# Peptides against a protein of PDB entry 4GXB: the designs that were tried, part 44

Target 1, 277 residues: chain A of PDB entry 4GXB
Amino acid sequence: VPTEEVSLEVLLSNGQKVLVNVLTSDQTEDVLEAVAAKLDLPDDLIGYFSLFLVREKEDGAFSFVRKLQEFELPYVSVTSLRSQEYKIVLRKSYWDSAYDDDVMENRVGLNLLYAQTVSDIERGWILVTKEQHRQLKSLQEKVSKKEFLRLAQTLRHYGYLRFDACVADFPEKDCPVVVSAGNSELSLQLRLPGQQLREGSFRVTRMRCWRVTSSVPLPSGSTSSPGRGRGEVRLELAFEYLMSKDRLQWVTITSPQAIMMSICLQSMVDELMVKKS

## One batch from the design tools (peptide; made by RFdiffusion4, then SolubleMPNN)

Design b2_p13_2_s2 (from b2_p13_2, 7 letters changed)
Fold by OpenDDE base, seed 3:
Structure b2_p13_2_s2 (fold): chain B 277 residues (1-277), chain A 13 residues (1-13)
Amino acid sequence: as target 1 above (277 residues)
Amino acid sequence: GSEVVFENPVFEA
C-alpha cells in the first residue's frame, strides 16, 4: 500500500468516534499515539490501552475479533476486510483493577474508563443487581465518574471481556455457553434446559496449556448446520485444566472468537508474569 | 487444519 495520509476512525467503547490523521504505513503504536494525542491522553498512560479489531453487530454491539499487534498497520488491517462492519476500538488492555488507580488520576484516563464501564454495563458484560443498577444510574446522572468506577469495580465481571454465545464440551457435549475473560479466568455461563444459570470459573493459573485449532469441516452431506456456509473455518479454543489434584481435563470451546479468547489468555498470563517478577 | 499450542508459565500444579 502506498504511504498516504488518511483519516482513520477509532471508536471508544461507547461508540464515540475519534478521527485521527495517520499514514497508511503507521503501525499500531503510531496510531495509538495519534489517538492518545487526539484525546489528550498522557504518554505515560498509553500503555494501559490497546487497539482492537471488532465487528460491529446490527445492534451496535462489538464482537471482538483480535487485538491489533505491534507490527500491524491498523488502516490496512481494517480496510483490507472490505466491510464497514469492522472497526478499530480503543479499550483498556490490563486486567487488574488496581491499574485503574493509575489511569483514573488523569482526567482523560478517567473518562475513558468511565465510558468503557458504562458501555460494559449497558451491554450486560458487567453483572448488576437491580439495586446496584439503581445506584449506578444515580451516579451516572450526577456524572460522579470516580464514584461510579469505584462501585463498578466491586461488581461481578468488572473488567471482563464478554464473547458471543458459543458452544463448549463442558459440562456436557455441545453445551451452549457465554464465555467471559477477566480476573485471570475464563467464566463459562450456561443455562441447561430446565436449569438455573450456572457458571464455571476456570482460573488461568490452573490451565497447564491451551490451544487454538482451525479446521475446515468436510462437507458432510447430512448435517448442514443451517447458516454455516460450505467452507467456513471452525475455530476452537481448548485448555487443559486442573480440575482437582492430579486431574487434568481438556475443555474445548468452539467459537469464531477462539483467537481473541487465546489473546485474552495470553494477556492475562503476561500480566500475571509481570506481577511475579 | 492448524493448531497452535501455548504453554502456561504461570500454571500452578
Scores: peptide ipSAE 0.656, ipTM 0.967, DockQ to the pose 0.820
Fold by OpenDDE base, seed 5:
Structure b2_p13_2_s2 (fold): chain B 277 residues (1-277), chain A 13 residues (1-13)
Amino acid sequence: as target 1 above (277 residues)
Amino acid sequence: GSEVVFENPVFEA
């Protein structure tokens, strides 16, 4: 691609558009710096955020595809897909809510965290009771952003990334689940017919390893999944989990977001490694 | 098919 100056759209979690002028040859960090400059985010806070490739769904929700890597050219990465449904999103890229304190000290950082958190609540990524929702709305009406975040930090799945509905082989084969990543775990939520919502929590520290597998299903005449055209790539994330003392078991998630799930696992592992050093 | 495996350095046995 020839080096040219282009206008690139980057979205915040709430769908707010940030337009930046960049070179087609600018790498991920260059684009991130341009976005930070446009938002007036200080340089010392840039490291708390990352750029993600997402697919915008019909309802305006984001399906996270992957984190953009350092060597990537964001303009090329998004435009090469030749679909307007693909977007670049700015989001915080740490898991420990303690880092919120550093970001919240700055007005722009505070606004970014606030907007993200409001969006995550509205999308149902953060789980709230009726009373908690009332309290949050009251704080939102008062525009008490710090107090809003302090309350939000106590809520279930604060800071989690929620994935699209998919399938797992746990607790039973072909179980429909909603996976969320955060707080050094994968949460698998399922609701079986006539049953209460169940959640399986899989802590990263109890995963010996994980794997991502890609396969092309053989044209079996059984169109079992109506929406997947013949020949679509099947992605799976599997992890070997310590279920009990000396008992390892593989858990497999079938999802087009398996790569993103793996990226989340690696990111959580990396953060834990920093804390142990 | 392809497979990528990741070993977990923070695994607690």
Scores: peptide ipSAE 0.654, ipTM 0.966, DockQ to the pose 0.817
Fold by OpenDDE base, seed 1:
Structure b2_p13_2_s2 (fold): chain B 277 residues (1-277), chain A 13 residues (1-13)
Amino acid sequence: as target 1 above (277 residues)
Amino acid sequence: GSEVVFENPVFEA
């Protein structure tokens, strides 16, 4: 693509639009710096955020596709998809809530975390009780962003990414699940008919390895499940998990977001490696 | 089909 100046839209988690003028040849970091400058985010806080490719759903929710890599050209990456449903989103890119302390020291950083957290609660990514919701609402009405975040940090699935409903082979084959990634784990939520919500926690430290598989289902003559067109790529994330002492078992998740799940795993591993050093 | 495998360096056996 020839180098030219273009206007690029980057969304915050709450759907706020940030328009930046960039070159088509600008890499991910260049675009991130432009967004930071537009928001008045200081340079030393840029590293706490990343750009993500997402698909915007009809209800305005974001389905995360992948994190933009350093070598990528965000303008090209998003426009090459030739669909207005694909967006670039700015989001925090760390898992340990301890890093919130660094970001919250700055007004802009505080605002970004606050907006993201409000959005995650509204979308049901962060799980809240009725009482917690009342407390959060009160703090939101008072615009007490720091206190809001401190309370939010204690909530279930704070800092998690929630994925679209998908299928896993755990605890049984073809189980409908909602996967969330955060706090060095994958959480698999299962609701069976007539049963309470069950959650399986898979800690990253108990995963020996994981794999992403891409396959094209052979047109098996049997039942066209109405939603998967003949010839759609099937993505799977599988991880080998230490279920008990000396017992490894593969768990497989079938999801269009398998790549994003793998990126989350790698990101959590990387953060854990930094903490060990 | 394609497969990419990642070994986990923080695995605790």
Scores: peptide ipSAE 0.654, ipTM 0.966, DockQ to the pose 0.809
Fold by OpenDDE base, seed 4:
Structure b2_p13_2_s2 (fold): chain B 277 residues (1-277), chain A 13 residues (1-13)
Amino acid sequence: as target 1 above (277 residues)
Amino acid sequence: GSEVVFENPVFEA
């Protein structure tokens, strides 16, 4: 693609549009800097955020596809998909809520975290009780962003990414699950027909390894699941988990977001390595 | 099919 000046739309978690003028040849960091400048975010806070490729659903919700890598050209990455459903989203890229303190010291950083958190609550990514929801609404009405975030930080799945409903082989084969990544774990929520919600928490420190597998299912003659067209790539994330002392077991998640899940795992691992260093 | 494997350096045995 020839180097040209273009207008690129970057969305915040709440769907707010940030328009930046960039070059088609600008890499992810260049675009991120342009977005930061447009928002008046200080340079020292840029590293707390990343750009993500997402698919916008009909209801306006975002399905995270992947994190944009440093060498990528965001304009090319999003436009090459030739679908208006794909968007670039700015989101915080750290997991430990302790880093919120650094970001919240700045007005723009505070606003970004606030907008993200409000959106995550509205989308049901952060789990809230009725009473907690009332408290959050009261703080939102008062526009007390710091107090709102402090309360939100105590909530279940604060800072998690929630994925689309998918399938896992745990605890049983072909279990419908909702996966969330955060706090150095994968949370698998399952609701079987007529049963209560069950949650499995898989800590990253208990994963020996993980793998992403792509396969093209052979057209087996009989079970035409009507919705999966012939030739759709099946993605799986599998991790080998220490279930108990000296007992490793593979858990496999079948999801179009398997790559994004793997990126989250790597990101959580990287953050843990920094803390150990 | 293709497979990519990631070893976890923060794994605690």
Scores: peptide ipSAE 0.653, ipTM 0.966, DockQ to the pose 0.794

Design b2_p13_2_s3 (from b2_p13_2, 7 letters changed)
Fold by OpenDDE base, seed 4:
Structure b2_p13_2_s3 (fold): chain B 277 residues (1-277), chain A 13 residues (1-13)
Amino acid sequence: as target 1 above (277 residues)
Amino acid sequence: GSEEVFENPVFEP
């Protein structure tokens, strides 16, 4: 692609649009810096955020596809998909809520975390009780962003990334699940008709390894789910988990977001490595 | 098909 100046749209988690003028040849960090400058985010806080490729759903929700890598050209990465449903989103890229303290010290950082948290609650990524919801709404009405975040930090799945409904072989074969990544774990939520919500928590420290597999299903005659075209790539994330002492078991998640799940695992691992060092 | 495997350095056996 010839080097040209272009206007690139980057979204916040709440759908707020940030327009930046960049070169088509600008790499991910260049674009991130441009977004930071547009928002008046200090340079020392840029590292707490990343750019993500997402698919915007009809309801305005984001399905995370992957994190943009450093060598990528965000303009090319998004436009090459030739679909308006694909967007670039700015989101915090750390897992430990302790890092919120650094970000919250700055007005712009505080605003970004606040907007993200509000959105995550509204989208059901963060789980709230009725009473907690009332408290959060009261704080939101008062525009008490710091207090709002402090309360939010105590909530279930704060800081998690929620994936689209998918299928796992846990606890049984072909279980419909909702996967969330955060707090150095994968949470698998299962709700069967007439049953209570069940959750399986898989801590990263108990995963020996994980794998991402891509395959093209052979047209088996019977289970043509009507919506999967005959040639769609099936993605799976599998991890080998220490269920008990000396007992490893593979858990397999079938999801179009398997790559993003793997990226989350690697990111959580990387953060844990930094803490151990 | 393709497969990519990741070993976990923070695995605690």
Scores: peptide ipSAE 0.650, ipTM 0.967, DockQ to the pose 0.804
Fold by OpenDDE base, seed 1:
Structure b2_p13_2_s3 (fold): chain B 277 residues (1-277), chain A 13 residues (1-13)
Amino acid sequence: as target 1 above (277 residues)
Amino acid sequence: GSEEVFENPVFEP
């Protein structure tokens, strides 16, 4: 693609649009810097955020596809898909809430975290009780962003990324689950008809390895489940988990977001490595 | 099909 100046739209978690003028040849970091400059985010806080490729759903929710890599050209990455449903989103890219303290010291950083957290609560990514929700609403009405975040940091699945409903072979084959990544774990939530919500927690430190597989199902003459067209690529994330002492078991998640799940695992591993170092 | 495998350096057996 020839180097040209273009207008690129980057969304915040709440759907706010940030328009930046960039070159088609600008890499991910260049675009991120342009977004930061547009928002008046200090340079020293840029590293706490990343650009993600997402698919915008009809309800305005985001399905995360992948994190944009350093070598990528965000303009090319998003436009090559030739669909308006694909967007670039700015989101925080760390897992440990302790890093919020650094970001919250700046007004712009505080606003970004606040907007993201409000959105995550509204979308049900952060789990809240009725009483907690009342408290959060009260703080939101008062526009007490710091207090709002401090309360939010204590909530279940704060800082988690929630994926679209998918299928896992845990606790049994073909279980419908909602996967969330955060706090150095994958959370698998299962709601069977007429039953209470069940959650399985899989800590990253108990995963020996994981794998992403892509396959094209052979057109088996049997009517596959409604919605997967014949010939669509099937993505799976599998991880080998230490279930008990000396007992490893593979858990497999079938999801179009398997790549994004793997990226989250790697990101959590990387952050843990930094802490050990 | 393709497969990519990741070994976990923070695995604690």
Scores: peptide ipSAE 0.649, ipTM 0.967, DockQ to the pose 0.812
Fold by OpenDDE base, seed 2:
Structure b2_p13_2_s3 (fold): chain B 277 residues (1-277), chain A 13 residues (1-13)
Amino acid sequence: as target 1 above (277 residues)
Amino acid sequence: GSEEVFENPVFEP
C-alpha cells in the first residue's frame, strides 16, 4: 500500500469514535500514540492500553478478534478485511486492577477506564447484583467516576474480557459455554436448561500449556450449524490443566475467538512474569 | 490444519 495520509477511526469500548490522521504505513504504536494524543492521554499511560481488532455485531457489541501486534499496520489490518463490521478498539491491556491506580490518577485515564467499565457492565461482562447495579447507577448519575470504579473493582469479572458463546468439552462434550478471561484465569460459564449457572475457573498458573488449532472440517452431512458455510476454518483453544494433584486434563474450547483467547492467556502469563520478576 | 503450542512458564505444578 502506498504511504498516504488517511483518516482512521478508532473506537472506545463505549463506541465513541476517535478519528486520527495517520499514515497508512504507521505501525500499531504510531496509531496508538495518535489516539492518545487525540484524547490528551499522557505518554506515560499509553502502555496501559492497546488496539484490538474487533467485529461489531448487529447489536453494537464487539467480538474481539485479536490484539494488534507491534509490527502491524492498523489501517491495512482493518481495511484489508473489506468489511465495515471490523473496527479498531482502544481498551486497557492489563489485568491486575492495581494498575488502575496509575491510570486513574489522570483525568483522561480515569475517563477511559470509566467508559470501559460502564460499557462492560451494560454488556454483562461484569456481573452485578440488583443492589450493586442500583449503587452503580447512583454513582453514574452523580458522575462519581472514581467511586464508580472502586465499586466496580470489587465486582465479579471486573477487568474480564467476555467472549461470544461457544462450545467446550468441559464439563461434558459439546457444552455451550461463555468464556471470559481475566484475573489470571479463564472462566467458563455454563447454563443448561433448568439448571443453575455453573462456572469453571481455570487459573493460568495451573495450565501447563495451551494450544491453538486451526482445521477445516470435512463436509460431514449432519452437523450443519446453519451459519457455518462449507469450508469455514474451525479454531480451537485447548489447555492442559492441573485438575488435582498429579492430574492433568485437557480442556478444549471451540471458538472463532480461540486466537484471541490465546492472546489473553499469553498476556496474563506475561503480566505474571513481570510480577515475579 | 495448523497447531501452535505454548508452554506456560508460570505453571505451578
Scores: peptide ipSAE 0.651, ipTM 0.968, DockQ to the pose 0.797
Fold by OpenDDE base, seed 5:
Structure b2_p13_2_s3 (fold): chain B 277 residues (1-277), chain A 13 residues (1-13)
Amino acid sequence: as target 1 above (277 residues)
Amino acid sequence: GSEEVFENPVFEP
């Protein structure tokens, strides 16, 4: 691709648009630096954020596709898909809420975390009670961003990424689940008809390994569900989990976001490795 | 089909 100056749109978690002028040859870090400069985010805080490829749904929600890698060209990566539904999103890229303290010391960092957290609550990624919601609204009305974040940090699934509804083989085959990644775990939420919400928490430290598989379903002669075109790639994430002492069991999630789930696992592992060092 | 496997260095058996 010839090197040309282009305008690139990067979204914040709340859908706010950040327009940056970049080269088509600029790599992920170059684009991230341009976004940081546009926002007046200090250089020492850039490392707390990453660029993600997402698909924007009709309701404006984001389905995370993958994290943009260092060697990628974000302009090429998003435009090559030839669909306006694909966007680049800036989001915090660490899991431990202790790192919020570093980011919150800066006005721009504070604003980014606040906007992301508000959006995550509005989208139902962070789980809140009625009373907690009232408290959060009161703090939002007062524009008390620090206090808002301190309260939010105590909430269930703070800092988690929520995935689209998918299917798992746990606790039973073909169970509809909502997967969330955060706090060094995968959370699998299941609501069966007439039952209470059940959650399975799978800690990363109890996963021996995981795998991502891609397959093309054989054209089964039977009526495939009308919406899955005969040629769609099936993605699965499977992990081998220590269920009890000396008992390993595979858990398999079937999801178009299996790659993103794997990226989250690797990212959580990497962060844990840094803490052990 | 393709498969990619990741070993977990922070696994605590």
Scores: peptide ipSAE 0.650, ipTM 0.967, DockQ to the pose 0.808

Design b2_p13_2_s4 (from b2_p13_2, 7 letters changed)
Fold by OpenDDE base, seed 2:
Order: C-alpha cells, then sequence, then structure tokens
Structure b2_p13_2_s4 (fold): chain B 277 residues (1-277), chain A 13 residues (1-13)
C-alpha cells in the first residue's frame, strides 16, 4: 500500500469514535500514540492500553479477534479484511487491577477506565448482583467515576475479557461454554438445561502449556452449524492443566476466538513474569 | 492444519 495520509477510526469500549490522521505505513505504536494524543492521554500512560482488532456484532457488541502486534499496520490490518464489521478498539491491556491506580491518577485515564468498565457491566462481562447494579447506577448518576471504579474492582470478573459462546470438551464433550479471561485465569461458564451455572476456573499458573490449532473441517454432509460456512477454518485452544497432584489433563476450547484467547494467556503470563522479576 | 504450542514459564508443578 502506498504511504498516504488517511483518517483511521478507533473505537473505545463504549463505541465512542476517535478519528486520527495517520499514515498507512504507521505501525501499531504510531497509531496508538496518535489516539493517545487525540484523547490527551499522557505518554506515560500509553503503555497501559493496546489496540485490538474486533468484529462488531449486530447488537453493537465487540468480538475480540486479536491484539494488534507492534509490527502491524493498523490501517492495513483493518481495511484488508474488506468488511465494515471489523474495527480497531482501544482497551486497557493489563490484568492486575493495581495498575488502575496509575491510570486513574489522570483524568483521561480515569475516563477511559470508567467508560470501559461501564461498557463491560452493560455487556454482562462483569458480573453484578441487583444490589451492586443499583449502587453502580447511583454512582454513575452522580458521575463519581473513582468511586464507581473502586466498587467495580470488587466485582466478579472485573477486568476480564469475555468471549463469544463457544464449545469445550470440559467437563464433558461438546459443552457449550462462555469463556472469560482475567485475573490470571480462564473462566469457563457452563449452563446446562435445568442446571445451575457451573464455572470452571483454570489458573494460568496451573497450565503447563497451551496450543492453538487451525484446521479445515472436511465437508461432512450433515449438520452445518448455522454459523460455520463450508470450508470455514476451525480454531481450537487447548491447554494442559494440572487438575490435581501429578494429574495433567488437556482441556480444549473450540472457538473462532482461540487466537485471542491465546493472546490473553500469553499476556497474563507476561504480566506474571514481570511480577516475579 | 497448523499448530502453535506455547510453554508456560510460570507453570507451578
Amino acid sequence: as target 1 above (277 residues)
Amino acid sequence: GSEQVFENPVFEA
């Protein structure tokens, strides 16, 4: 692609549009800096955020595809898909809520975290009781962003990224699950008909390894799952988990977001490595 | 098909 000045749209978690003028040759960091500048986010806080490629659903929800890598050209990455459903989203890129303290010290950082958190609650990524929801709404009405975040930080799945409904082989084969990544774990939520919500918590520190597999299913004649066209790539994330003492078991998640899940795992691992150093 | 494997350096055995 020739180097040209272009207008690039970057979305916040709440769908707010940030238009930046960048070069088609600008790398991810260049675009991130442009977004930060547009938002008046200080340079020292840029590292707490990342750009993500997402698919916007019909309901306006975002399905995270992957984090944009440093060497990528965001304009090319999004436009090459030739679909308007793909967007670039700015989101915080750390897991430990302790880092919120650094970000919250700045008005813009506070606003970004607030907007993200509100959106995550509205989308059901953060799990709230009725009473908690009432309290959060009250704080939102008062525009008490700091207090809102402090309360939100105590909530279940705060800081988690929720994935689209998918399938896992745990606890049984072909279980419909909702996967969420956060707090150095993968949470697998399962609701079987007539049963209570079950959650499997898989701590990253108990994963020996993980793998991402891409395969093209052979055209099997029968059950076209409504969402998979013939010839659609099947992605799987599998991780080898220490279930008990000296017992490793593979857990496999079949999801179009397997790559994003793997990126989350790596990101959580990286953060844990920093804490150990 | 393709496979990418990631070893976990923070694995606690």
Scores: peptide ipSAE 0.662, ipTM 0.967, DockQ to the pose 0.822
Fold by OpenDDE base, seed 5:
Structure b2_p13_2_s4 (fold): chain B 277 residues (1-277), chain A 13 residues (1-13)
Amino acid sequence: as target 1 above (277 residues)
Amino acid sequence: GSEQVFENPVFEA
């Protein structure tokens, strides 16, 4: 692609548009710096955020596809898909809420975390009780962003990334589940017919390894689910989990977001490694 | 098909 100056749209978690002028040859970090400059985010806080490729759903929700890599060209990565549903999103890229303290000290950082958190609550990524929701609304009406975040930090699945509904082989074969990643775990939420909501928590420290597989289903005459066109790539994330003492078991998740799930696992592992050093 | 495997350095046995 020839090097040209272009206007690139980057979205915040709440759908706010940030327009930046960049070169088509600018790498992920260059674009991130341009976004930071446009927002007046200090250079020392840039490292707390990343750019993600997402697919915008009809309801305006984001399906995270992957994190943009360092050597990628964001303009090329998004435009090559030739679909307006694909967007670039700025989001915080750490898991430990302790890092919020560093980001919240800056007005722009505070605003970014606040907007993300409001959006995550509205989308049901962060789980709230009725009373908690009332408290959050009161704080939002007062525009008390710091207090809002402090309360939000105590909520279930704060800082988690929620994936689209998918299928797992745990606890039973072909179980419909909602996966969320955060706090050094994968949370698998399922509701079996006639049963209450169940959650399986899989801590990263109990995963020996994980794998991502891609396959093209053979045209078996079996009516695959009507929405998967013949020939779509099937992605799976599998992890080997320590269920009990000396008992390892594979858990497999079938999801178009398997790559993103793996990226989350690696990111959580990396953060844990930094804390152990 | 393709497969990528990741070993976990923070695994606690």
Scores: peptide ipSAE 0.660, ipTM 0.967, DockQ to the pose 0.819
Fold by OpenDDE base, seed 1:
Structure b2_p13_2_s4 (fold): chain B 277 residues (1-277), chain A 13 residues (1-13)
Amino acid sequence: as target 1 above (277 residues)
Amino acid sequence: GSEQVFENPVFEA
């Protein structure tokens, strides 16, 4: 692609649009710096955020596709898909809420975390009780962003990324689940008909390894399940988990977001490695 | 099909 100046739209978690002028040859970091400059985010806080490729759903929700890598050209990455549903989103890229303290010291950083957290609550990514919701609404009305975040940090699945409904082979084959990644774990939420919501927690420290597989299902003559066309790539994330002492078991998640799940696992591992160093 | 395998360096046995 020839080097040209272009206008690139980057979304915040709440759907706010940030327009930046960049070169088509600008890499992910260059675009991130341009977004930071547009928002007046200090340079020392840029590293706490990343750019993500997402698909915007009809309801305005984001389905995360992948994190943009350092060598990528964000303009090319998003435009090559030739669909307006694909967007670039700015989001915090760390998992430990302790790093919020550094970001919250700056007004712009505080605003970004606040907007993201409000959005995550509204989307049901962060789980709240009725009482907690009342408290959060009161703090929103007062525009007390710091207090709002401090309360939010205590909530279930704070800082988690929630994925689209998918299928796992745990606890049984072909179980419909909602996967969330955060706090060095994968949470698998299962709701069976007539049953209470069940959650399985899979800590990253108990995963020996994981794998991402891509396969094209052979056209089996049997009735295609209604949602997948005969030729669609099947993505799976599988991890080998220490269920008990000396007992490893594979858990497999079938999801179009398997790559994003793997990226989350790697990111959580990387952060844990930094803490051990 | 393609497969990518990742070993976990923070695995605790």
Scores: peptide ipSAE 0.660, ipTM 0.967, DockQ to the pose 0.793
Fold by OpenDDE base, seed 4:
Structure b2_p13_2_s4 (fold): chain B 277 residues (1-277), chain A 13 residues (1-13)
Amino acid sequence: as target 1 above (277 residues)
Amino acid sequence: GSEQVFENPVFEA
């Protein structure tokens, strides 16, 4: 693509639009810096955020596709898809809420975390009780962003990325689940018929390995998941999990977001490695 | 089909 100056739209988690003038040849970091400058985010806080490719759903929810890579060209990456549903989103890219302390010290960082957290609650990514919701609403009305975040940090699935409903082979074959990544784990939420909501927690430290597979289903297979047309690529994330002492078991998630799930796993692993160093 | 495998360096056995 020839180098040209273009206007690129980057969304915050709440759907706020940030327009930046960049070159088509600008890499992910260049675009991120432009967004930071537009928001007046300090340079030392840029590393706490990343750009993500998402698919915007009809309801305005974001389905995360992948993190934009360092040497990627965000303008080309999003425009090459030739679909208006694809967006670039700025989101915090760390998992440990302890890093919020650094980000919250800055007004812009605080605002970004606040906006993201509000959005995550509204989208049901962060799980809240009625009482907690009341408290959060009160803090929001008072515009007490710091206190809001401090309360939010205590909530279930704070800082998690929630994926679209998909299928897993755990605890049963073809089990409908909602996967969330955060706090160095994958959370699989399921509701079996006649049962309460159950959560399976899979800690990253108990995953020996994981794999992403891409396949084209054979037309003769009766297990066409409802809604996938014949010939669509099937993506799976599988991880080998230490269920008990000396007992490894593969868990397989069938999801179009398998790549994003893998990216999350790698990101959580990377963060854990930094903490161990 | 394609497969990519990732070993976990923070795995605790």
Scores: peptide ipSAE 0.660, ipTM 0.967, DockQ to the pose 0.779

